# Peptides against a protein of PDB entry 5B16: the designs that were tried, part 21

Target 1, 136 residues: chain A of PDB entry 5B16
Amino acid sequence: TPSRINHNERLEFLGDAVVEFLTSVHLYYLFPSLEEGGLATYRTAIVQNQHLAMLAKKLELDRFMLYAHGPDLCRESDLRHAMANCFEALIGAVYLEGSLEEAKQLFGRLLFNDPDLREVWLNYPLHPLQLQEPNT
Target 2, 136 residues: chain A of PDB entry 5B16 as posed
Amino acid sequence: TPSRINHNERLEFLGDAVVEFLTSVHLYYLFPSLEEGGLATYRTAIVQNQHLAMLAKKLELDRFMLYAHGPDLCRESDLRHAMANCFQALIGAVYLEGSLEEAKQLFGRLLFNDPDLREVWLNYPLHPLQLQEPNT

## One batch from the design tools (peptide; aimed at target 1 E119)

Design b2_p18_4_s1 (made by RFdiffusion4, then SolubleMPNN; from b2_p18_4, 10 letters changed)
Fold by OpenDDE base, seed 3:
Structure b2_p18_4_s1 (fold): chain B 136 residues (1-136), chain A 18 residues (1-18)
Amino acid sequence: as target 1 above (136 residues)
Amino acid sequence: MEINEELLQKVIEKLQSL
């Protein structure tokens, strides 16, 4: 049986891939005329530790980090990195125990506070149900 | 929902702010 630390690292590994995949797919469909360089730039901006830490803060993971690891997170950069890793582990767990759709919904909800922008993001790619009911 | 250029531009602006 792997240690708790090993388990978390494995979840981070999975979550990192899921976050990058979701970001790539949505950017690809949302911006069909944007060149690869532009897509890569936006992807980097979305998945960088600084941004993922911001998303983690929306889930109040910072409170959890300070409670569990306060003495080791006195530096802002250390806290950001830890929060980003925790966010990846969370997304990995949601995907593992739930579905890619659930991970997509959670990620999109955190990416955009504006509900209209959120819906724009989440509609790319189109869900199978949306394809079945295009007029809805 | 209908997606127009205005909404796309707002998404771009958000992404560029990161």
Scores: peptide ipSAE 0.441, ipTM 0.878, DockQ to the pose 0.028
OpenDDE base, seeds 1, 2, 4, 5: peptide ipSAE 0.212, 0.405, 0.129, 0.226; ipTM 0.807, 0.867, 0.729, 0.818; seed 2 fails the geometry check

Design b2_p18_4_s2 (made by RFdiffusion4, then SolubleMPNN; from b2_p18_4, 9 letters changed)
Fold by OpenDDE base, seed 3:
Structure b2_p18_4_s2 (fold): chain B 136 residues (1-136), chain A 18 residues (1-18)
Amino acid sequence: as target 1 above (136 residues)
Amino acid sequence: MEINEELLQRVIEKLQSL
């Protein structure tokens, strides 16, 4: 039986792939005329530790991190890295216990505060249910 | 919803701010 630390690292591993995949797919469909270099640039910006840490802060994971790991997080860079990892583990858990759709929805809600921009992002790619309800 | 060039541009601006 793996330790709790090992389990969290495994979730992080999975979550990293999910975040990368969701970001790649949405960028691909949202910007059909953007060259690979541009797509890669935006992906890097979205999945970088600093940004993921900001998303984690929206979930108040910083409070949790300071409580659980305060002594090891005296540096801001250390906290940022830890929060990014925690965010990846969370997304991994959502995917594992729920679905890719649930991970997509959570990620999208955090990416954009503006509901119109959020809706634009979440519509790419279109979910099968959305294709069945084109007039919605 | 209808997606227009204005909304796409706003998304780009958000992404570029990261």
Scores: peptide ipSAE 0.528, ipTM 0.901, DockQ to the pose 0.027
OpenDDE base, seeds 1, 2, 4, 5: peptide ipSAE 0.279, 0.265, 0.499, 0.276; ipTM 0.836, 0.825, 0.892, 0.829

Design b2_p18_4_s3 (made by RFdiffusion4, then SolubleMPNN; from b2_p18_4, 10 letters changed)
Fold by OpenDDE base, seed 2:
Structure b2_p18_4_s3 (fold): chain B 136 residues (1-136), chain A 18 residues (1-18)
Amino acid sequence: as target 1 above (136 residues)
Amino acid sequence: MEINEELLKKVIEKLQSL
């Protein structure tokens, strides 16, 4: 329905901001000596549609998109863009219905397959709950 | 978790691969 489409677009808008914010914050704290140009470069690489689409694929959103919107996604570039948008909407929804922490955890889990690297990423910055429970 | 330079390098390498 049109209302659902509008809702998804709004979630996408929110999710885009959340993804960029989380990325920015983590890069900022993780690399305190990296200049702005380097931070911006990494952020761009992380949040670009092609990469977000790859993350979306880990959740098998491609299959979902083809099921729901196959006729409109004849080209791979269109599918990639749609998947990126869908991923943003998902993050937006997780933030909205859950919390920023949950969005952070989901994003970090998908960003790094290596558990050690994932934990490094997720620990910057430490969330208040992690500060309260430092042995996690 | 203790973070060392080696782990940071690997993070950078991953990010650079994007």
Scores: peptide ipSAE 0.359, ipTM 0.850, DockQ to the pose 0.027
OpenDDE base, seeds 1, 3, 4, 5: peptide ipSAE 0.238, 0.204, 0.186, 0.215; ipTM 0.826, 0.811, 0.805, 0.810

Design b2_p18_4_s4 (made by RFdiffusion4, then SolubleMPNN; from b2_p18_4, 9 letters changed)
Fold by OpenDDE base, seed 3:
Formats: sequence, structure tokens, C-alpha cells
Structure b2_p18_4_s4 (fold): chain B 136 residues (1-136), chain A 18 residues (1-18)
Amino acid sequence: as target 1 above (136 residues)
Amino acid sequence: MEINEELLQKVLEKLQSL
């Protein structure tokens, strides 16, 4: 049986891939005229530790981090990195125990505070079959 | 919902701010 630390690291590994995949797919379909360099740049911006930590803060993971790891997180960079990792683990767990759709919904909800922009991100067709959805 | 170029541009602007 793997240690709890090992389990969390495995979830982070999975979550990292899920976040990058979701970001890539949405960017690809939302911006069909955007050059590859732009797609890569915006993907990097979305999945970078600084941004993921901001998303983690919306879930109040900072309170959890300070409670569990306060002494080791006195530096802002250390806290940011830990929060980003925790966020990845969370997304990994949501995907693992739930579905990619659930991970997508959670991620998109956190990405945009503006409900109209959120709806664009979440509901823009990612596959031709989605055009048949009632509320598309 | 109806998605237009204006909304897409706003999404892009948000992403550019990151």
C-alpha cells in the first residue's frame, strides 16, 4: 500500500495531465484562427503554478495549507507551489472518482468569475455532436 | 447561449491578463 504522500503525488500527476488536456482542447476549439504559438502561450498562462494557486485560493485551499503545513510555507513561492500541487491533486481526484466532465465543470467555474465568459468556455462546442444538445 | 466574436474576444482578453 502506497504512503499517503505517494498517493497525493500520483493524483497530482494525473491532475496535471487533466488540466493541461482540458485547457488545450478548449483553446483549440474556441480560437480556430489562433496560431500554435498563441495557443501554447495561453495554455502556459492558464496552467502555471501562479494561476493554479489563484484558483486554489477560490476553494480556500490556502486555509487548509496553513493549517496543515504552516511552518513549511512561510515563503510566498512555497505556498503558491503547494497550492498549485494541491489543486492538481484535487482535479485528479475529481477525474478519477467522477468524470472528465465533472473536472471540466469545476475547472471552468473557477477560471472565470464572469458568468457569460464561463458559459462560453464551458459550453462552446468541442465536438460536432455537441451541436445537437438542447441548450447549446 | 449564442456565442459571438465579442464574447470570444473578452475570453481572450481575460486569458491575456494571466
Scores: peptide ipSAE 0.502, ipTM 0.896, DockQ to the pose 0.028
OpenDDE base, seeds 1, 2, 4, 5: peptide ipSAE 0.190, 0.457, 0.060, 0.218; ipTM 0.803, 0.884, 0.694, 0.812; seed 2 fails the geometry check

Design b2_p18_5 (made by RFdiffusion4)
Pose (drawn by RFdiffusion4):
Structure b2_p18_5 (pose): chain A 136 residues (1-136), chain P 18 residues (1-18)
Amino acid sequence: as target 2 above (136 residues)
Amino acid sequence: EQEEELEKYREYAKKFFS
């Protein structure tokens, strides 16, 4: 009778929705002219596990992760996939303890390497229907 | 400032996965 609640699968399950939300909102507001197609395309291109793993490496999560040796089979696939999932677990935990803005800052800072692109991603404009009318 | 934020997240990640 093993304990499954001691894993990061909980914070991964949360982080999945967290990353999905951040990507959806940012890709929504930063492109008020782009339809659902491009939005889903960019989103599915970002939430990809390989991309999330390479993005996870920027936090050196492979050095802090509690990845144990397997029975016999242990390829790069298990390691990188573990990084991908553990990253979602991390952003989920940051979303939980820290505010949602801290998840926005984390994912935003981790996405674009150029600091000049981050200022746009993090500071998304209001909706066009809100832009025309300042008050109501 | 942005580098300090990333270092803070690295420290948090180290603590979290300890």

Design b2_p18_5_s1 (made by RFdiffusion4, then SolubleMPNN; from b2_p18_5, 6 letters changed)
Fold by OpenDDE base, seed 3:
Structure b2_p18_5_s1 (fold): chain B 136 residues (1-136), chain A 18 residues (1-18)
Amino acid sequence: as target 1 above (136 residues)
Amino acid sequence: DDEEFLKKMIEYAKKFFS
């Protein structure tokens, strides 16, 4: 049977895809006139380890990581990388045990402290051209 | 600042759909 470490790595693998997908979908609808290069730039900024680690810190995962892996995380960069991985695993678990919608809601809540900005991210209006395309 | 980036991003987005 897989070790707990292997299980967490598998969840991280899944969560990485979910975070990437959710970010891509929201950016696609939020920026109907932005070219692919701009969308990719925004996505990179949102899903990079530095940012995901910040989101993980909002859940106080840093305290958990230091408790569980203290000696291995003596460097800030090591902790940041581990926190990003842990965050991905968390999102993966939420998707696996719950739904994509639940993962979306959690991710959105953490992305924005401002509820007004959060509302835009989660409940953005569709552009008229997007409404004309039912398959998007 | 990541929060500032996101704020600017959303504000920029409003120009596309609002």
Scores: peptide ipSAE 0.303, ipTM 0.854, DockQ to the pose 0.027
OpenDDE base, seeds 1, 2, 4, 5: peptide ipSAE 0.241, 0.190, 0.344, 0.278; ipTM 0.833, 0.782, 0.874, 0.851; seed 4 fails the geometry check

Design b2_p18_5_s2 (made by RFdiffusion4, then SolubleMPNN; from b2_p18_5, 5 letters changed)
Fold by OpenDDE base, seed 4:
Structure b2_p18_5_s2 (fold): chain B 136 residues (1-136), chain A 18 residues (1-18)
Amino acid sequence: as target 1 above (136 residues)
Amino acid sequence: DDEELLEKFKEYAKKFFS
């Protein structure tokens, strides 16, 4: 429905920011010696639609998309774009209804199959200011 | 549990997009 689509678009907006934020923060800690240019390049690779669509596939979002919007998704490029958007919306919804922590868990679980990398992602050091004000 | 967590979010996705 148009209302649902609009709601999803708003959630995409929010989710895009959450994905960008989480990616930026965690890349900073995953690659402590990588310069800004490299961090930015890596972030781009992670958050680009094609990659997000692959993450969405791990959640089998394509099945839902085909059921709901199959006729409009006859091309693979259309499906990938839609899946990326839906993934962002999902992240937005998880953040909104749950927490940033849950969004981080979801995103991290999908990003990393390597348990060591996932551990760093999920348990990165807190910034000194966060240590001073842990209730933030 | 890693798989349990993934399943949790799959179920959430089902509810959200169904």
Scores: peptide ipSAE 0.268, ipTM 0.823, DockQ to the pose 0.740
OpenDDE base, seeds 1, 2, 3, 5: peptide ipSAE 0.257, 0.244, 0.263, 0.236; ipTM 0.817, 0.807, 0.821, 0.806

Design b2_p18_5_s3 (made by RFdiffusion4, then SolubleMPNN; from b2_p18_5, 7 letters changed)
Fold by OpenDDE base, seed 3:
Structure b2_p18_5_s3 (fold): chain B 136 residues (1-136), chain A 18 residues (1-18)
Amino acid sequence: as target 1 above (136 residues)
Amino acid sequence: EDEEFLRRFIEYAKEFFS
């Protein structure tokens, strides 16, 4: 069996891809007239460590990280990076143990505090083939 | 606001939501 550290790193690897994929799909369909450069710019903004750390803070992962690893996270930049990694691992775990839909729902709920914006993001029509859940 | 950078685009996207 792998160590807990190795397991978390593997989950982070998976979660990074899931976050990237979900972001790409939603941006692609929400903005049919936006050029690739614009899509890429907003994807970068959504998935960058600073933003993922903000989403992690909504889950109070900052308190968790400081409790578990405080001495190693004395710099704010180190904390942000760790929080982003932890967030990716969480999304990876949700996808692995649950489904892409569950990962989508969690991610979308955290992206927007405004219920109207959240509704648009989460429930915007996707390609019919994307309605099928992949095997994990 | 954490969602400010997306707000203007999501508002635009509402016209495509149906």
Scores: peptide ipSAE 0.110, ipTM 0.747, DockQ to the pose 0.027
OpenDDE base, seeds 1, 2, 4, 5: peptide ipSAE 0.098, 0.093, 0.091, 0.108; ipTM 0.734, 0.730, 0.723, 0.738

Design b2_p18_5_s4 (made by RFdiffusion4, then SolubleMPNN; from b2_p18_5, 9 letters changed)
Fold by OpenDDE base, seed 1:
Structure b2_p18_5_s4 (fold): chain B 136 residues (1-136), chain A 18 residues (1-18)
Amino acid sequence: as target 1 above (136 residues)
Amino acid sequence: DDDKFLEEMKEYAKKLFS
C-alpha cells in the first residue's frame, strides 16, 4: 500500500543514518591513524548497496521483494538497490523499536563471521550515551 | 546463537514487510 511504502522509506532514511553512524564510529576508533579519505573510502565499501544486499540476503529479504516488487525488479542493479533499501529499513525499525545497541548487534552479527572481528565490532567502543542512558 | 538470532530477525522482518 502507499502508506506502507512511505513508512518503509522513512525507515530506510533512519536506517541509512544508523548504518553510517555505527560504521563511522567503529572505523574511527579501529583505525586511529587512518586519514579521513581512507576512513570515508572504507565506510563506502561497508555500506554500499552491493554489500548491504548481501547482508539482506542472509536474512532472505529477497523473498519479500520478489513477492511485492517482482515486476519492477528487472535488472540486477535494481534488485541490489531494493535489497539494500530493505536492509536499511530493517535496521531503522530495529533502532526505532529497540535500541542503537540492538541495531549494532544486528549489523555486526551479519557483517562478520570471524569471531575475533565480530568481538571487536560488538564490544568496541561503547557509545557514550549507552553509559549515560542505559535503557536507550 | 547465530542460528536463533537469524530466525528471530527473519520473523521480525516478516512482520515488518508482510
Scores: peptide ipSAE 0.612, ipTM 0.929, DockQ to the pose 0.735
OpenDDE base, seeds 2, 3, 4, 5: peptide ipSAE 0.056, 0.070, 0.032, 0.072; ipTM 0.681, 0.674, 0.643, 0.680; seed 2 fails the geometry check

Design b2_p18_6 (made by RFdiffusion4)
Pose (drawn by RFdiffusion4):
Structure b2_p18_6 (pose): chain A 136 residues (1-136), chain P 18 residues (1-18)
Amino acid sequence: as target 2 above (136 residues)
Amino acid sequence: EKLERVKEELDKIVEESE
């Protein structure tokens, strides 16, 4: 009778929605002209596990992760996938303890390497229907 | 100009994902 609640699968399950939300909102507001197609395309291109793993390497998560040796089979696939999932667990935990803005700042800073692109991603403009009318 | 660059970087991410 093993304990499955001691994993990061909980914070991965939360991080999945967290990352999905951040990508959805940012890709929504930064492109008020783009339809659902491009939005889903960019989103599915970002939430990809391989991309999330390479993005996870920027945090050196492979050095701080509790990845144990498997029975016999242990390729790069298990390691990188573990990084991908553990990253979602991390941003889920940041979303939990810290505010949502801290998840925005984390994912935003981790996405674009150029600091000049982060200022746009993090500071998304208001909706066009809100832009025309300042008050109401 | 920065927004165009953001779109270009996103297009690269799409190309790499395909």

Design b2_p18_6_s1 (made by RFdiffusion4, then SolubleMPNN; from b2_p18_6, 12 letters changed)
Fold by OpenDDE base, seed 5:
Structure b2_p18_6_s1 (fold): chain B 136 residues (1-136), chain A 18 residues (1-18)
Amino acid sequence: as target 1 above (136 residues)
Amino acid sequence: SLRQKLLEYLDQIVAEAA
């Protein structure tokens, strides 16, 4: 795939959409008995800054951010927000430079430490057309 | 079941976010 250089904010924008999409699709198929409100509740919890920041810690983004932007991150909430944004940018970059599948794999790997749960999340049958997203 | 375990795990995420 051809490499594209994008500003981090643009990558974050893309990554946010990718995370939202993947989460939505997996929740939709995994829990057919959940109503829209339930699906939305889980999606919100999964993709909000607090949770994404926790996933970002698994990539040691906290250490990275403190190293690169320590003086600007005096509050935990500021660090959390920055980590979440950086995480989204990374997902965006993976999607951009790689594929939706690669982004899915990375996100799923971080979302679940339990390999059995990860397996269910990642490999539950999805609609084929939903996996055919155009490359940016 | 794995499905139930998955749901319980997601419930924890919701609880942490609340």
Scores: peptide ipSAE 0.672, ipTM 0.946, DockQ to the pose 0.817
OpenDDE base, seeds 1, 2, 3, 4: peptide ipSAE 0.670, 0.670, 0.671, 0.668; ipTM 0.944, 0.944, 0.945, 0.944; seed 4 fails the geometry check

Design b2_p18_6_s2 (made by RFdiffusion4, then SolubleMPNN; from b2_p18_6, 6 letters changed)
Fold by OpenDDE base, seed 3:
Structure b2_p18_6_s2 (fold): chain B 136 residues (1-136), chain A 18 residues (1-18)
Amino acid sequence: as target 1 above (136 residues)
Amino acid sequence: SKLEKLKEYLDKIVEEAK
């Protein structure tokens, strides 16, 4: 039986892939004329620890982390890294216990405060040349 | 457009990542 720490690391592993996938798919459909380099640039920025930590703050994970792990989070960079990992674990858990759709909705709600932008992100249009691609 | 605004928002995220 794996330890709780091991379990959390496994969820983080899964969540990392889910966040990467969701980000890639949405960018691909939203910007059909954007070259691969541009898509990769956006993806990198969205999924890096610094940004995910900001999203985690919207869930007040910072308060939780300071309460549970304060002594080990004296550096701001350490806190960001821990928050990002926790965020990934959360997304992994949502996917595991729920569905990809639920993970998609949660991620989208946190990614955009503006409801109009959120709607565009979540309900991306299909380009005519993308019709042959699998539905997502 | 909303899409352009979204792109601008993402551009901001990219800049903050640097």
Scores: peptide ipSAE 0.704, ipTM 0.956, DockQ to the pose 0.878
OpenDDE base, seeds 1, 2, 4, 5: peptide ipSAE 0.701, 0.701, 0.699, 0.700; ipTM 0.955, 0.956, 0.954, 0.956

Design b2_p18_6_s3 (made by RFdiffusion4, then SolubleMPNN; from b2_p18_6, 12 letters changed)
Fold by OpenDDE base, seed 5:
Structure b2_p18_6_s3 (fold): chain B 136 residues (1-136), chain A 18 residues (1-18)
Amino acid sequence: as target 1 above (136 residues)
Amino acid sequence: SLLEKLRQYLDQLVAEAA
């Protein structure tokens, strides 16, 4: 795939959409009897800054952020928000430079430390057309 | 089942987020 250099804010914008989409699709198929409200509740919990920041720690983004922006991150909430944004940017970059599948794999790998949960999340049958990349 | 385990995990995640 051709390389595209984008501003981090643009990558974050894209990554946010990718995370939201992947989460929605997986929840939709994994819980076919769950009402919209329940799906939305799970999605919110997965994609909120608090959780994404936790995932970002697995990539050592906290150490990166403290190194690069320490003086501006005096509060834990500020660091959390920054890490979540950076995480989204990374997912956006993976999607942009790689593929939706690669973004899916990375996201799923980070979502669960338990290999069994990772397996069911990543490999539950999904509609192929929903995973088709529209543009990269 | 794995799905039940996943549900439990997500429920915990929701609880932590609340």
Scores: peptide ipSAE 0.685, ipTM 0.951, DockQ to the pose 0.866
OpenDDE base, seeds 1, 2, 3, 4: peptide ipSAE 0.684, 0.686, 0.684, 0.684; ipTM 0.950, 0.950, 0.952, 0.950; seed 2 fails the geometry check

Design b2_p18_6_s4 (made by RFdiffusion4, then SolubleMPNN; from b2_p18_6, 8 letters changed)
Fold by OpenDDE base, seed 3:
Structure b2_p18_6_s4 (fold): chain B 136 residues (1-136), chain A 18 residues (1-18)
Amino acid sequence: as target 1 above (136 residues)
Amino acid sequence: SKLEKLREYLDQIVKEAE
């Protein structure tokens, strides 16, 4: 039987892929005229540990981390990394136990505090040339 | 537009990542 640590690492592995996928899909549809390099730049910034840690803070995961793992998180960079990993594990769990749609909704809610921007992100219009693309 | 505002928000995230 895998340890709890191994279980969380597996969820993190899954969540990492889900976050990257969701980010890629939304960027692709939102910015049909943006070149690949620009899309990649946005994706990298959104899914990197520093940013995911900021999203994790909205769930007060920082309080949880300090409570449960304080001795191992003496460095700010260590805390950010741990929070990002925990966030990925959470998204992975939501996807695993729920659905991609639920993961999408949670991620979008945390990504944008502004409800108008959130709506655009989650309910983007399809470009005419994108209508032939698979539904996501 | 809302889309432009969204892009500006993303630009800020990129800036913070640098």
Scores: peptide ipSAE 0.695, ipTM 0.954, DockQ to the pose 0.890
OpenDDE base, seeds 1, 2, 4, 5: peptide ipSAE 0.693, 0.690, 0.689, 0.691; ipTM 0.954, 0.952, 0.952, 0.954

Design b2_p18_7 (made by RFdiffusion4)
Pose (drawn by RFdiffusion4):
Structure b2_p18_7 (pose): chain A 136 residues (1-136), chain P 18 residues (1-18)
Amino acid sequence: as target 2 above (136 residues)
Amino acid sequence: EEEEKLEKIQEWLDELAE
């Protein structure tokens, strides 16, 4: 009778929705002209596990992870995938303890390497229907 | 400058989508 609640699969399950939300909202507001197709395309291109793993390496998560040696089979696939999942667990936890804005800042800073692109991603404009009318 | 940054973000996202 093992304990499955001691994993990061809980914070991964939360992080999945967290990362999905951040990508959806940012890709929504930064492109008020783009339809659902491009939005889903960019989103699915970002939420990809390989991309999330390479993005996880920027946090050196491979050095701080608790990845144990497997029975015999232990390829790069298991390690990188573990980084990908553990990253979602991390941003879920940041979303939980810290505010949502801290998840926005974390994922935003981790996405674009150029600091000049982050100022746009983090500071998304209002909706066009809100832009025309300042008050109501 | 803001429009140029946005174009760069779009181009980078297109490359990522490919």

Design b2_p18_7_s1 (made by RFdiffusion4, then SolubleMPNN; from b2_p18_7, 9 letters changed)
Fold by OpenDDE base, seed 4:
Structure b2_p18_7_s1 (fold): chain B 136 residues (1-136), chain A 18 residues (1-18)
Amino acid sequence: as target 1 above (136 residues)
Amino acid sequence: KRQELLEKIRELLEKLAK
């Protein structure tokens, strides 16, 4: 069994991919006319550490991180980075122990406070031209 | 309408990207 640190890093690795994937898929389907550059820009914006840290704060991970790693997180930037990593690890754990759907739901709930926007994000219709890629 | 909501999402993303 890997050490706790190693396990968390592995979960972060997995979670990073899951967040990236979910973000990519949703953007792709929601904006069928948006060029790759725009899609990439929005994806970067969503998955950047600053944003993920904000999502992590909704789960009160800041309090957790300060409790567990306070001495090492005296700077806001350090805390933000750690929170983003922890968030990724959490998503990774949800995917690992649950499913992609559960990870999707959790991520979507955190992305949008507005329930109408959340609904659109989570329950996107497939565009006719996108039906050629049903597995995405 | 759905399109309005999509535009709102896009606006939020634009803000986030800045």
Scores: peptide ipSAE 0.699, ipTM 0.956, DockQ to the pose 0.876
OpenDDE base, seeds 1, 2, 3, 5: peptide ipSAE 0.699, 0.693, 0.698, 0.691; ipTM 0.956, 0.955, 0.956, 0.955

Design b2_p18_7_s2 (made by RFdiffusion4, then SolubleMPNN; from b2_p18_7, 7 letters changed)
Fold by OpenDDE base, seed 3:
Structure b2_p18_7_s2 (fold): chain B 136 residues (1-136), chain A 18 residues (1-18)
Amino acid sequence: as target 1 above (136 residues)
Amino acid sequence: KREELLKKIKEYLDELAK
């Protein structure tokens, strides 16, 4: 049987893919005139460890990390990486135990504190040209 | 209003991408 550490790493693996997918889908629909390079740039920016750590902080995962792993997280960069990984594991767990929709909602709530921006991010209408594209 | 909100989102993303 896998260790607890291995289990968490597996959740991180899954969560990484979910975050990547959700980010890609929302960017694609929200910015129909943005070229691939721009979409890729924004995706990278959203899913980078620094940003995911910021989102994790909203869940007070920093307090958890310092409590559970304090001696190994004396450097801020180490804490950021750990928080980002933990965030991915959380999203992976939400997807695994719940649904992609639940993961989407959680991710969106954390991305934007402003409810108006959140609404736009989460609820995007299809552009007329996008209606000609395959469902994604 | 939606276009303005999209602009704000883009501005946020631009900052992240620096």
Scores: peptide ipSAE 0.711, ipTM 0.959, DockQ to the pose 0.884
OpenDDE base, seeds 1, 2, 4, 5: peptide ipSAE 0.711, 0.704, 0.709, 0.705; ipTM 0.959, 0.958, 0.958, 0.958

Design b2_p18_7_s3 (made by RFdiffusion4, then SolubleMPNN; from b2_p18_7, 7 letters changed)
Fold by OpenDDE base, seed 1:
Structure b2_p18_7_s3 (fold): chain B 136 residues (1-136), chain A 18 residues (1-18)
Amino acid sequence: as target 1 above (136 residues)
Amino acid sequence: KREELLEKIRKFLDELAK
């Protein structure tokens, strides 16, 4: 059986892909006139460690992290990176044990505090120019 | 209202991208 550390790293790997995918899909549909460069810029912004760490903080992962790994997280940047990884692992776990929809809902709920913005993000209507695109 | 909300999302993303 793999160690819990290995399992967590595998979950991070999976979660990273899930976060990237969800972000990409939502950006693609929400901004049909935005060029690839802009889409990539926004995706990077959403999935950057600093932002994911902020999302992780909403789940109080900072308190958990400091309690469990405080001696190894003396620097703010180390904590931020660890929190981002932990967040990815969490999303990976939600996807693995639940579904992509559940991961989507959790991510969107954390991404936007404003319920109206959250609704638009989570429930985007298809643009007329997207009729030939997969309903992903 | 949707267009307004999209603009707010865009502004949010612009801020994140700074």
Scores: peptide ipSAE 0.722, ipTM 0.960, DockQ to the pose 0.855
OpenDDE base, seeds 2, 3, 4, 5: peptide ipSAE 0.717, 0.720, 0.718, 0.714; ipTM 0.959, 0.960, 0.960, 0.959

